# Peptides against a protein of PDB entry 6IDX, part 351

Target 1, 380 residues: chain A of PDB entry 6IDX
Amino acid sequence: KELAKLSADVTFATEFINMDGIIVLTRLVESGTKLLSHYSEMLAFTLTAFLELMDHGIVSWDMVSITFIKQIAGYVSQPMVDVSILQRSLAILESMVLNSQSLYQKIAEEITVGQLISHLQVSNQEIQTYAIALINALFLKAPEDKRQDMANAFAQKHLRSIILNHVIRGNRPIKTEMAHQLYVLQVLTFNLLEERMMTKMDPNDQAQRDIIFELRRIAFDAESDPSNAPGSGTEKRKAMYTKDYKMLGFTNHINPAMDFTQTPPGMLALDNMLYLAKVHQDTYIRIVLENSSREDKHECPFGRSAIELTKMLCEILQVGELPNEGRNDYHPMFFTHDRAFEELFGICIQLLNKTWKEMRATAEDFNKVMQVVREQITRA

## One batch from the design tools (peptide; made by RFdiffusion4, then SolubleMPNN)

Design b2_p30_5_s1 (from b2_p30_5, 16 letters changed)
Fold by OpenDDE base, seed 5:
Parts: structure tokens; sequence; C-alpha cells
Structure b2_p30_5_s1 (fold): chain B 380 residues (1-380), chain A 30 residues (1-30)
């Protein structure tokens, strides 16, 4: 206890580290000594002293052994561990992941996001905070290939729904520390969109072109069975589709795939359009048909609008930016749905279509409508 | 409008006036 308090002082820490004191603490944990394992309080103070010493940045985190990591990971994986030990063990793992890519690799082998979910289902907000902090650290330090696997694991295990129900909708006020971790998680979740935002459509990819054709089918042939794959359409069919793509409001009526070659928003705009068309089909059909039936120069170009709106939403949500250490602002509604970005797009595209009508806009007013919509979104 | 209310609900921000100071003080409370 006294050592843990003194370890917060940089002068004491420097002297104690120079005396190999930190190595002694690590060996006490590594040995699993029955004395420390039976006296939860002594172990908790040992782990506190270790954290306080390491927080001075005098010693590299890479000094820790695999045995130490396994002991700490063991305390996180054991259901009957003292709350004080669990809290400090989560804090140690989070610090290890953040400070060392080598330790990240070792920890990612020992701990899964699924094991950390149990620590979110508790009434202790400090444990919940460290559990989310460790999840955030693992997401932040994951290589690009593993980041998608973690995202898939996040979706499959309903981590979002658990955070919503046990943290955000918990019976306790959210502390600043938890609010920061929720902010970080939100930023990291939006950054999963970056790949799609920066993916150019290949105009020669038939599977991607079939998605654009599906958007046309849903809008104009809603009663047609999707099994009527567009066989090699005769010139008359190509001319018909060019008219349909014009009515959909694509800039390139002949080859709408060209509208998705700009990054940002690349393929993410197509994902949003397809989501709207499948999940909110009535809304999608209404927006398209209301504009396609106009013979007045006041048609809202849905395709162009959806692309520019997707880009605008990425800019507003700062997609691809790293979390800022000073921020604690989070949007609870982004935890209400797995496809929260696409749901936001679905709200905003309706707002855009409404604003276009209210302004009596033409194609020349497009940028002015987008500016008004941006102001509406940023003031909400 | 209903759309603006939905939008406002999405952009409803939790903000704590206390600045984030890290997690360190949770375990330092001995």
Amino acid sequence: as target 1 above (380 residues)
Amino acid sequence: SELLQKLESFFSVFSNPEPYKGLKHFYSKL
C-alpha cells in the first residue's frame, strides 16, 4: 500500500526503478506466489505500484515477460477474481497494448473481445470503462487484416447492444472516463467505413454493376423477380436503362459506375443506396419516383445527391481521423443500430429531398442545397 | 418536422464538462 502510493512520485519511482524494484514486482506476479494470490489486497497494491511505476515512462513496456502477460490475462479471464485485481489487470493490459506492438500481438492471442464482454455486464462502471478501453486499444493497434475480423466479432457478439443496454442505458450517470471510451469506440467504429469510402468502383466489375442495376430494378421494376438477371440486353434495353439511370439522378446516365470512381466516398455511397433500397424500400421508391415523374427542371438527382451526401456525412463524422485524447462527446444513437451510419444516411437523404423541394431547387442550385443540408445536420 | 427530430436524436451528444484526465486515478484511489 505504501509502495503503491510512493510509486506515484517520480523521484521515488526513479530511485526504485534504479534499484530494480519493478523487476521484483513483476517476479512477484509471475511466481503466482500463494501469498499474493491469497491476499487479494496485496496483489492489488502490487499491480497498482507496477502501473504507477510504468506510467512514468522510464521503463519500456517491452520488459515484461510472457509469464507476466499470462498471469494478468488469467486474472481477466477468471470469473471469481477480486474486483480490485480485475480492474488493475484490465488497466495493465490496456497500457501494454497501447505502448507496445509486440505486447499487442501476445495479448491478442490470450484475450478475445468475447471474454471482455462479460466485464461489460457488471454494475461497476470502472470495470466497464477499462473493458471498453482495452477493446479500443485492441481495435486501434490491430493490423488492417485483423481489424475487419474484430469488427465482425463486434457485430456477431452484439457488443454494441451490450454497451447500449449495460453501459449507456445503465442506472448510473456516465462518468467522463467512460464517455471518452465511448467516444473512442464511436470514432474507431466510423473508421471501419474508411476502406469503403476510399474504394473506387471498377466500371468493369460486373458484380458491382449488378448492384447499380438492382437499384434500378427496385425503383422501376419492384414486381420483377431478381432471377431475371439482365442477360446481354439488346440496344433497346441499354437505351431504356440509360433513361432509368437518368431518372435515378446519376451524373453518368450511360455508365453510372463512373459516378462511384471518385474517392471519397467511393463504394460507401453505393452501400448506402443499396441499404436504403433494401431496408427502407418504400422510402427509396418514393424518393426516386417523386423525382422521376417530374417534367419540371426541379427534379432532385437522387444518385448525385446520395454520393455527395455520403461524402458530407464522412466529413461531418470525421471518418478516418484518429480519436482525440481531449474529447468525451459521443452520440448514444450510434449505439442503437448496427448500421447506424446507413440509418443516418436514410434520414439525411429524406431531409435533402425535402429541402430540395422547399427551395424549389434546380440542378444549378445543387451546391446551395447541399450547404443548407450541411447546416441542418451540423446544428442538429 | 419528424425528420429533424430523428436527426436531432442521432446527433444528440453526451458531453461532460469535466475534461478527460486518463484512467490512472481509478487505481490510484487507494
Scores: peptide ipSAE 0.306, ipTM 0.879, DockQ to the pose 0.790
Fold by OpenDDE base, seed 1:
Structure b2_p30_5_s1 (fold): chain B 380 residues (1-380), chain A 30 residues (1-30)
Amino acid sequence: as target 1 above (380 residues)
Amino acid sequence: SELLQKLESFFSVFSNPEPYKGLKHFYSKL
């Protein structure tokens, strides 16, 4: 207890570290001695002293052994660990992940996001905060190949639903520290859209072209069984498709794939359109048909609008930006849906279509409509 | 409008006026 308090002082920490005191603390943890396990309070103070000493930045985190990591990971994985030990063990792992890529690799082998989910299902907000902080650290330090696997683990309805039900809808006020971790998690989750936002459509990729064709099919041939593979389009069919792509409001009526070659928003705009068409089919068909039936030059170009709106939403949500340490603002509604960005797009595209009609806009007014919609979104 | 209310619900921000001070103070309270 006294050591833990003194370890907060930089002068004491420097002297204690120079005496190999931190090595002694690590060896106490590594030994797993029944003495420390029987005295949960002594172990909690040992872990506190270790954290306070490491916080001075005098010693590299790379000094820790694999045995130490396994002991700390063991305390996080055991079902009947003292709350004080669990909290400090989560804090140590979070600090290890943030400060060393080599430690991240070792920790990612010993701990799964699934194990951390159990620590969200508790009434202790401090444990919940450290569990989310460790998840955030693992997300932030994950290599690109593993980031998608973690994204899939987050997209598993389970983690989002648990955060919503046990943290956000918990019977306790959310503290600033938890609010910051929820902000960080939100930012890191929006950053998963960056890959799709920066992916250019290949106009020669048939699978990507088939998505644009599916948008056309849903809008104009909704009763047609998808099993009718688009047979080799005769010139008459190609000319028909050019008309349909004009009615869909693409800029390039001949080759709509060219509209998705600009990054941002690249393929992310196509993903949003496809989501709207499949999940909110009636809304999609209504928007397209209301504008395709207009001969008054007041048609809202859906395809162009959806692309520019996707880009605007990425700008407003700061997609691809790293989380700021000073921020604690998060959107609770983001945790209510698995596809919250696409649902937001679905609301905003309806708002855009309404605003276009209210303004009696033409294609020349496009930028003015987008500015009004931006103001409506940013004032919400 | 119903759309604006849905939009307002999505953009409803939780913000705590207290600045973030890090997590250190949770374990330093021993």
Scores: peptide ipSAE 0.291, ipTM 0.875, DockQ to the pose 0.796
Fold by OpenDDE base, seed 4:
Structure b2_p30_5_s1 (fold): chain B 380 residues (1-380), chain A 30 residues (1-30)
Amino acid sequence: as target 1 above (380 residues)
Amino acid sequence: SELLQKLESFFSVFSNPEPYKGLKHFYSKL
């Protein structure tokens, strides 16, 4: 207990580290001594002293043995562990993940998504906070190629709904530390969109072209009497599709794929359009057909609007930016749905279409409409 | 409008006026 308190002092820490004191603490934990296991309080103070000593940044986290990591991970994986030990163990693992890529790899192998999520299902908000902090650390340090797989693994274990029900809708006020971890998790969740935002459409990719064709099909063929299947030759079909892509409001109505070559928002705009068309089909069809039937130059170009709105939402939500250490502001609504960004897009595209009508806008007013919509979104 | 209310609901922010001091503050209290 006294050692844990003194370890917070940098002068004491420096002297104690110079005397190999930290090595003695690590060996005590590594040995799994029956003394430490029988006296939970003594183990908790040992782990506290270790954290406080390491927090001075005098010793590299890479000095930590694999045996020590396994003992700490063991305390996190045990179903019946003292809360004080569990707290320190989660904090040690989070610090290890943040400070060492080599320790991240070892910890990611020793700890399961299910174990981390089990610590969210408790009434102790401090345990919940450290569990989310460790999740955030693992997300932040994950290789880019594995980050989406890890996100999918958390989604399969209902991370979002568990946070919503056990943390956000919990019977306890959210502390600042938890609010920060929820903010960080939200930022990291938005950053999963970055890959798609920076992915250019390949105009030669047939699968991507088929998505654009599906948008046309949903808008124009879903209500078409099967009797008017245009038996007209391939050239008339191409000319018809060019008209349909013009009615969809693409800038390049000859080759709409070219509209998705700009990054940002790249393919993310196409993902949003497809989500709207499949999940909110009636809303999508209404927006497209209301504008496709206009000959008065007051048509809202849906395709162009969807692309520029996606870009604007990425800018507003700061997609691709790292979480700021000083922020604790989070949006609870983004925890209410697995596709919250696409649902937000679906609201904003309706708002844009309404604003366009109210302004009696033409294609020349496009940037002015977008500015008004930006102000509406940022003041909400 | 209903759309603006939906939008406002999405951008509703929870913010704590207390500054974040890091997780260190939980174990240093013991």
Scores: peptide ipSAE 0.309, ipTM 0.881, DockQ to the pose 0.732; fails the geometry check
Fold by OpenDDE base, seed 2:
Structure b2_p30_5_s1 (fold): chain B 380 residues (1-380), chain A 30 residues (1-30)
Amino acid sequence: as target 1 above (380 residues)
Amino acid sequence: SELLQKLESFFSVFSNPEPYKGLKHFYSKL
């Protein structure tokens, strides 16, 4: 206890480290010997002293043995561990992951996100905070090859639902530390969009072109009996589709794939359009047909609007930016849905279409409409 | 409007005026 308290003092820490004191603490953990009276209390103070000593930055985190890592990971994975040991073990692992890529690799072999999810289902907010912090650290430090697996774990409805129900909707005020971890998690979740935002459409990829064709089909053929196979010659069919792509509001109505070659927002705009068309089909069809039937030059170009809105939302949400250590602001609604970005897009595209009509906009007013919509979003 | 209320709900921010001081605060209180 006194060691843990004194370890917060840099003068004491320096002297104690110079006496190989930290090595003695690590060996106490490595031994795993439950033979002492008050073992749990002694271990909790040992882990506290270790953390306080390491926080001075005098000793590299790489000094720890694989046996030490396994013992600490064991305290996180074992059921019925003392809360005080669990808290400090989570904090040690988080610090190890953040401070050493070598330790990250070793910890990622010993601990799964699934094991950490169990520590979110508790009534202790401090344990929940350390568990989310360790998840965030593991995600942030994941190499590109493992990042997809971590991304999949974050995208799992289960993790989001647990955080929503046990943390955000918990019967307790959210402390600043938890708010920061929720902010970090949200930023990391938005960064999953970066890949799609930076993916250029290949105009020669038939599968990607088939998605654009599906948008056309949903808008214009959804009520047409599939029995009218368009048996008209290939050229008349191409000319018909060019008209349909113009009515969809693509800039390149001859080859709409070209509208998705610019990054940002690249393929993410197409993902949003397809989500709207499949999940909110009535809203999609209404927006497209309302504008496709206008001959008064007040048509809102859906395709162009969807692309520029996707880009704007990425800018507002700071997609691709790293978490800031000083921020604690998070949006609870982004934890309510697994496709929250696409749902936000679906709200904003309706707002854009409404604003376009209210302004009596033409194609020349496009940038003014987008600016008004930006102000509406940023003042919400 | 219903759209603005939905939008406001998405942009509803939890913000704590207390600055984040790291996780150290939890074990240093003992």
Scores: peptide ipSAE 0.311, ipTM 0.880, DockQ to the pose 0.741

Design b2_p30_5_s2 (from b2_p30_5, 13 letters changed)
Fold by OpenDDE base, seed 2:
Order: C-alpha cells, then sequence, then structure tokens
Structure b2_p30_5_s2 (fold): chain B 380 residues (1-380), chain A 30 residues (1-30)
C-alpha cells in the first residue's frame, strides 16, 4: 500500500527501479502464488505500484515477460476475479497495447473481444471504461489485415448494442473518462468508412455497374409490370438508360460509374444510395420521381446530391481522422443503429431535397444549396 | 419539422464539462 503511493513520486520511482524493485513486482505477479494471506489486496497494490512505476516512462513496457502477460490476461479472463485486480489488469493490458506493438501481438493472442465485452455488462463504470479503453487500444493498434477482423468481431458481438444498453442507457451519469472512450470508439468506427470513401469505382467492374443499374431499376421499374420490359434493341436500351441516369441526377448520364471515380467519397456514396434505395425505398422513389418529372429546371439532381452529401458528411464527422486525446464529445444516437451513418445520410438527403425546393434552386444554385445544408447539419 | 428533429437527434453531442486527464486516477484512489 505504501509502495503503491510512493511509486507515484518520480524520485522514489527512480530509486526503486534502480534497486531492481520493478523486477521484484513482476516476479510476484509471474509466480501466481495464491497462498499468501491477503493475496488479493497484496496483488492489487502490487499491480498499482507496477502501473505507477511504468507511468514514469523510465522502463520500457517490452521488459515484461510472456508469463507476466499471461498472468495479467488470466486475471481479465477468469470469472469472479477481484474488481481491484480486474481494473488494474485491464489498465496494464491497455498500456501494454498502446506502448508496444510486440505486446499487442501477444495480448491479441491471449484476449478476445468477447471476453472484454463481458466486462461491459457490469454496473461498475470504471471497469466498463477500462474494458472499452482496451478494446479501443486493440482496435487502434490492429494491423490493416486484422482491423477488419476486429470490426467484424465488434459487429458480431453486438458491441454497439451492449454499449448502448449497459453504458449509455446505464443508471449512472457518464464520467469524462467514459465519454472519452466512447468518443474514441466512435472515431474508430467512423474510420471504418474510410476504405469505402477512398475506393474508386472501376467503370469496367460489372458488379459495381449492376448496383447503379439496380438504383435505376428500383426508381423506375419497381412499379412496372415486368411484362412491359421493352424488348428494344441494345441501342434503344442504352438510350433509355441514358435518359434514366439523367433523371437520377448523375453528372455522367452515359456512364454514371464515372461519377464514383472521385475520392472522397468514392464507393461510399454508392453504398449510401443503395442503402437508401433498399431500406427506405419509398423515400428514395419519392425523391427521384419528384425530380425526374420536372421540366422547369428546378429538378434536384439526386445522384450528384448524394455524392456531394456523402463527402460533406465525411468532412463533418471527420472520417479518417485519428482520435484526439483531449476530446470527450460523442454522438449517442450513432450507438442506436448499426447503419447510423447511412440513416443520417437518409435524413440529410431528404433535408437537401426539401431545401432545394424551398430555395427554388436550379443546377447553378447547387453549391449554395449544399452550403445551406451544411449549416443546417452543423447547427442542428 | 420531424426531419429536423431527427437530424438534431443524430447531431446531438454529449460532452462532459470535466476535461479528460487519463485513466490513472481510477487505480491511484486505493
Amino acid sequence: as target 1 above (380 residues)
Amino acid sequence: SSLLEKLKSYMSVFSNPEPYTGLKHFYSKL
């Protein structure tokens, strides 16, 4: 207990480290000797002293043995561990992951996201905070090949829903530390959109072209009896599609795939359009048909608007930016839905279409409409 | 409008007035 307090002092820490004191603490953990009277209390103070000593940055985190890592991981994985030991074990693992890529690799082999999610299902907000902190650390330090696996593991374990129900909707006020971890997790979640935002459409990829064709089909053929598929020759069919792609508000009416070659927002805009068309079909059809029937030059170009809105939302939400150490601000609503970005897009595209009508905009007013919509979103 | 209320719901931010100072104080309070 006294050692744990004194370890916060840099002078004491330096002297104690010079006396190999930290090695003694690590060996106590490595031994796993549960036979001591007051073992749990002694271990909690040992782990506290270890953390306080390591926080001075005098000793590299790489000094820890694989046996030490396994013992600490064991305290996180064991059922009915003392809360004080669990808390410090989570903090040690988080610090190890953040400070060493070598330790990250070893910890990622010993600990699963599923085990960490179990520590979110508790009433102790401090345990929840350290569990999310370790999840965030693992997510942040995951190599590119493992980052998608981590994201999928979060989705499969319903991490969002667990956080929503046990943290955000918990019976306790959110402390600043938890708010920071929720902010970090939200930033890391938005950064999963970066790949799609930076993916250019390949105009020669037939599967990607079929998505654009599906947008046309949903807008114009969904109410048409399939019997009236005009058996018109390939040229008449191309001319028909060119008209339809114009009515959809694509910039390139001949080859709409070219509109998705700009990054950002690349393929993410097409993903948002397809989500709107499939999940909010009535809203999509209404927006498209209201503008496709206009001959008054007041048509809102849906395709162009969807692309520029997707880009704008990525800018507003800072997609691709790293978490800032000083921030604790998060959007609780994004924890309510797995496709919350696409749902926000669906709200904002309706707002854009409404604003376009209210302004009596033409194609020349496009940038003015987008600026008004930006102000509406950012001042909401 | 119901649309603006939905937008406001999504764009609503929770912020804590206390600055984040790290997690250290959780284990130092023993």
Scores: peptide ipSAE 0.465, ipTM 0.912, DockQ to the pose 0.800
Fold by OpenDDE base, seed 5:
Structure b2_p30_5_s2 (fold): chain B 380 residues (1-380), chain A 30 residues (1-30)
Amino acid sequence: as target 1 above (380 residues)
Amino acid sequence: SSLLEKLKSYMSVFSNPEPYTGLKHFYSKL
């Protein structure tokens, strides 16, 4: 207890570290000797002293043994651990992941996001905070290949729904520390869109072209089975599709794939359009047909608008930016739906179409409409 | 309009007026 208190002092910490004091604390944890009276209290103070000492940045986290990592990971994975030990163990693991890529690799072998979800289903907000902090650290330090697996674990409706129900809708006020971790998690979640935002469409990829053709089919042939999509259309069909792509508001009516070669927003704009067309089909068809039937030059170009709106939403939501240490602001609504970005896009594209009509806009007013829509989104 | 209300619901931010100072103080309360 006194050691834990004194370890916060930099002068004491320096002297204690110079005497190999951290090595003694690590050995106490590694030994796992449950035979002492008040072991849980002693262990909680030992872990506190270890954290306070390491927080001075005098000793590298890479000094930690695999036995120590396994022991700490064991405290996080056991269902009936003292809350004080669990809290410090989560904090140690978070710090290890943040400070060392070699420790990240070892911890990622011992702990899964699924095990950390159990620590979100508790009434203790401090445990919940450290559990999310460790998840955030694991996401931040994951290599690109493993980040997709973690993204899939987040896309498992479970983590989002657990955070929504047990943290955001919890019976306790959200503290600043939890608000920061929710902010960080939200930033890291938006950064999963960056790959698609920076992916150029290949105009020669048939599967990608088939998505654009599906957008045409849903808008104009809504009763037609996609299985009857005639492959190599005759020149007359190609000319018909060029008219349809013009009515969809693509800039390149001959080859709409060229509109998705710009990054940002690349393929993410096509993903948003396809989501709107499949999930909100009536809204999509209405927007397209209302503009396709106009001969008054007041048609809102859906394809162009959807691309520029996707780019604008990425800019507003800071997609691809790292989390800022000073921020604690998060959007609770993004935890309510698995496809919250695409749902926001579906709201904003309707707002854009409405604003275009209200302004009596033409193609020359396009940038002015986009500015008004930006102001509407950012001041909402 | 119902559309602007939906937009407002998505763009609504929760912010805590207390600045984030790190997590250290949670374990220092022993």
Scores: peptide ipSAE 0.463, ipTM 0.913, DockQ to the pose 0.814
Fold by OpenDDE base, seed 3:
Structure b2_p30_5_s2 (fold): chain B 380 residues (1-380), chain A 30 residues (1-30)
Amino acid sequence: as target 1 above (380 residues)
Amino acid sequence: SSLLEKLKSYMSVFSNPEPYTGLKHFYSKL
């Protein structure tokens, strides 16, 4: 206990580290010797002193043994561990993951996100905070190939729902430390959109072109089987599609795939349009048909608007930016739905369409409408 | 409008006026 307090002092820490004191603490953890009276209290203070000493940045985290890592991981994975040991073990693991890629690899083999999810289902907000912090650290340090697996584990309705129900909707005020971890998690979750935002459409990819054709089908042929597209000769079919893509408000109504070749927002705009068309079909059809029937030059170009709106939402939500250490601001609503970005897009595209009508906008006013919509979103 | 209320709900931010100073504070207090 006294060692743990003194370890917060940099002068004491420097001398204690120079005497190999930190090696003695690591060996106490490695030994796992449960034979002492008050072992839990002694271990909790040992782990506190270890954290305080390491926090001075005098010693590299790479000094820790695999046996130490396994013991700490064991305290997180075992049921019925003392809360004080669990808290410090989560903090040690988070620090190890953040400070060493070599330790990240070893920890990622010993601990699953599923085990950390169990520590979110508790009433202790400090345990919840360290569990989310470790999840965030693992996500931040994951290589690109494993980030998708983690993203899938996050996209498991379970983690989002648990955070919503046990943290955000908990009977306790959110502390600053938890608010920061929720901010970090939200930033990392938005960064999952970056791949699609930076994915350029290939105009020669038939599968990607079939998605644009599906948007056309849902808007104009919602009752027709895609197989029953009238077998009008290839030229009449191409001319029909050119008209339909113009009515959809694509900039390149001859080859709308070209509108998705600009990154950002690349394929993410097409994903949002397809989500709107499939999940909110009535809203999508209404927006498209209302503008497709106008002869007054006041048609809102849906395709162009959806692309520029997707880009604008990525800019507003800072998609692709790393978490800032000083921020603790998060959007609680994004924890309420698995497709919250696409739902926000569906709200904003309706707002854009409404604002376009209220302004009596033409194609020349496009940038003015987008600026008004940006102000409406950012001041909401 | 119901649309602006939905937008406001999504864009609503929770923030704590206390600056984040790191997780260290939980174990240093014991």
Scores: peptide ipSAE 0.466, ipTM 0.912, DockQ to the pose 0.776
Fold by OpenDDE base, seed 4:
Structure b2_p30_5_s2 (fold): chain B 380 residues (1-380), chain A 30 residues (1-30)
Amino acid sequence: as target 1 above (380 residues)
Amino acid sequence: SSLLEKLKSYMSVFSNPEPYTGLKHFYSKL
């Protein structure tokens, strides 16, 4: 207890480290010897002293043994561990992941997100906070390939629902520390969109071109079977598709694939359009047909609007930016749905279409409409 | 409108007035 308190002082920490004091503390953890009277209390103070000493930045985190890592990971993965030991073990692992890429690799092999999710299903907010902090550290330090796998994982959907039900909808006030971890998690979740935002469409990729053709099919031929491959069309069909792509409001109505070569928003805009067309089909068809039937030059160009709106939403939500230290502001609604960005896009594209009509806008007013919509979103 | 209420629901922010000072104070309480 006294050692843990004194370890917060930099002068004491420097002297204790120079006496190999950290090595003694690590060996106490590595031994795993439960034979001592007051073992849990002694271990909790040992882990506190270790954290306080390491927080001075005098010793590299890479000094820790694989046996030490396995013991700490064991305290996080074992059921019925003392809350004080669990809390400090989560804090140690979070610090290890943040400070060392070599320790990240070892910890990512020893601990599953599923084990960390179990620590969210408790009434202790401090345990939940450290569990989310460790998840955030693992996400932040994950290589790009593993971040993509995590974006698609059933584990993320489960994590979202557990956080919603056990943290956000918990019968307790959210403390600033938890609010910060929820902010960080939300930023890291938005950063999963960055890849698609920076992915250029390949105009020669037939599968990507088939998505644009599917947007046309859903808008104009909603009852038609998708089996009518676009490639078998007579010259009359090619001319028909050019007209349809113009009615969809693409800038390049001859080759709409070219509209998705600009990054940002790249393929993310196409993903949003396809989501709207499949999940909110009636809303999509309504927006497209209401504008495609206009002869008065007041048609809202859906394709162009959807691209620029996707870019605008990425800018407003700071997609691709790292989490800022000290922020604790988060959007609770983004934890309510697995595709919350695409749902927000579906709301905002309806708002844009409404605002376009209310302003009696033409294609020349496009930037003014986008500015009004930006103000509506940011002041909502 | 129902649309503006939906937008407001998504764009609504929770913020804590207390500044974030890190996680140290949780383990330093012993």
Scores: peptide ipSAE 0.463, ipTM 0.912, DockQ to the pose 0.800

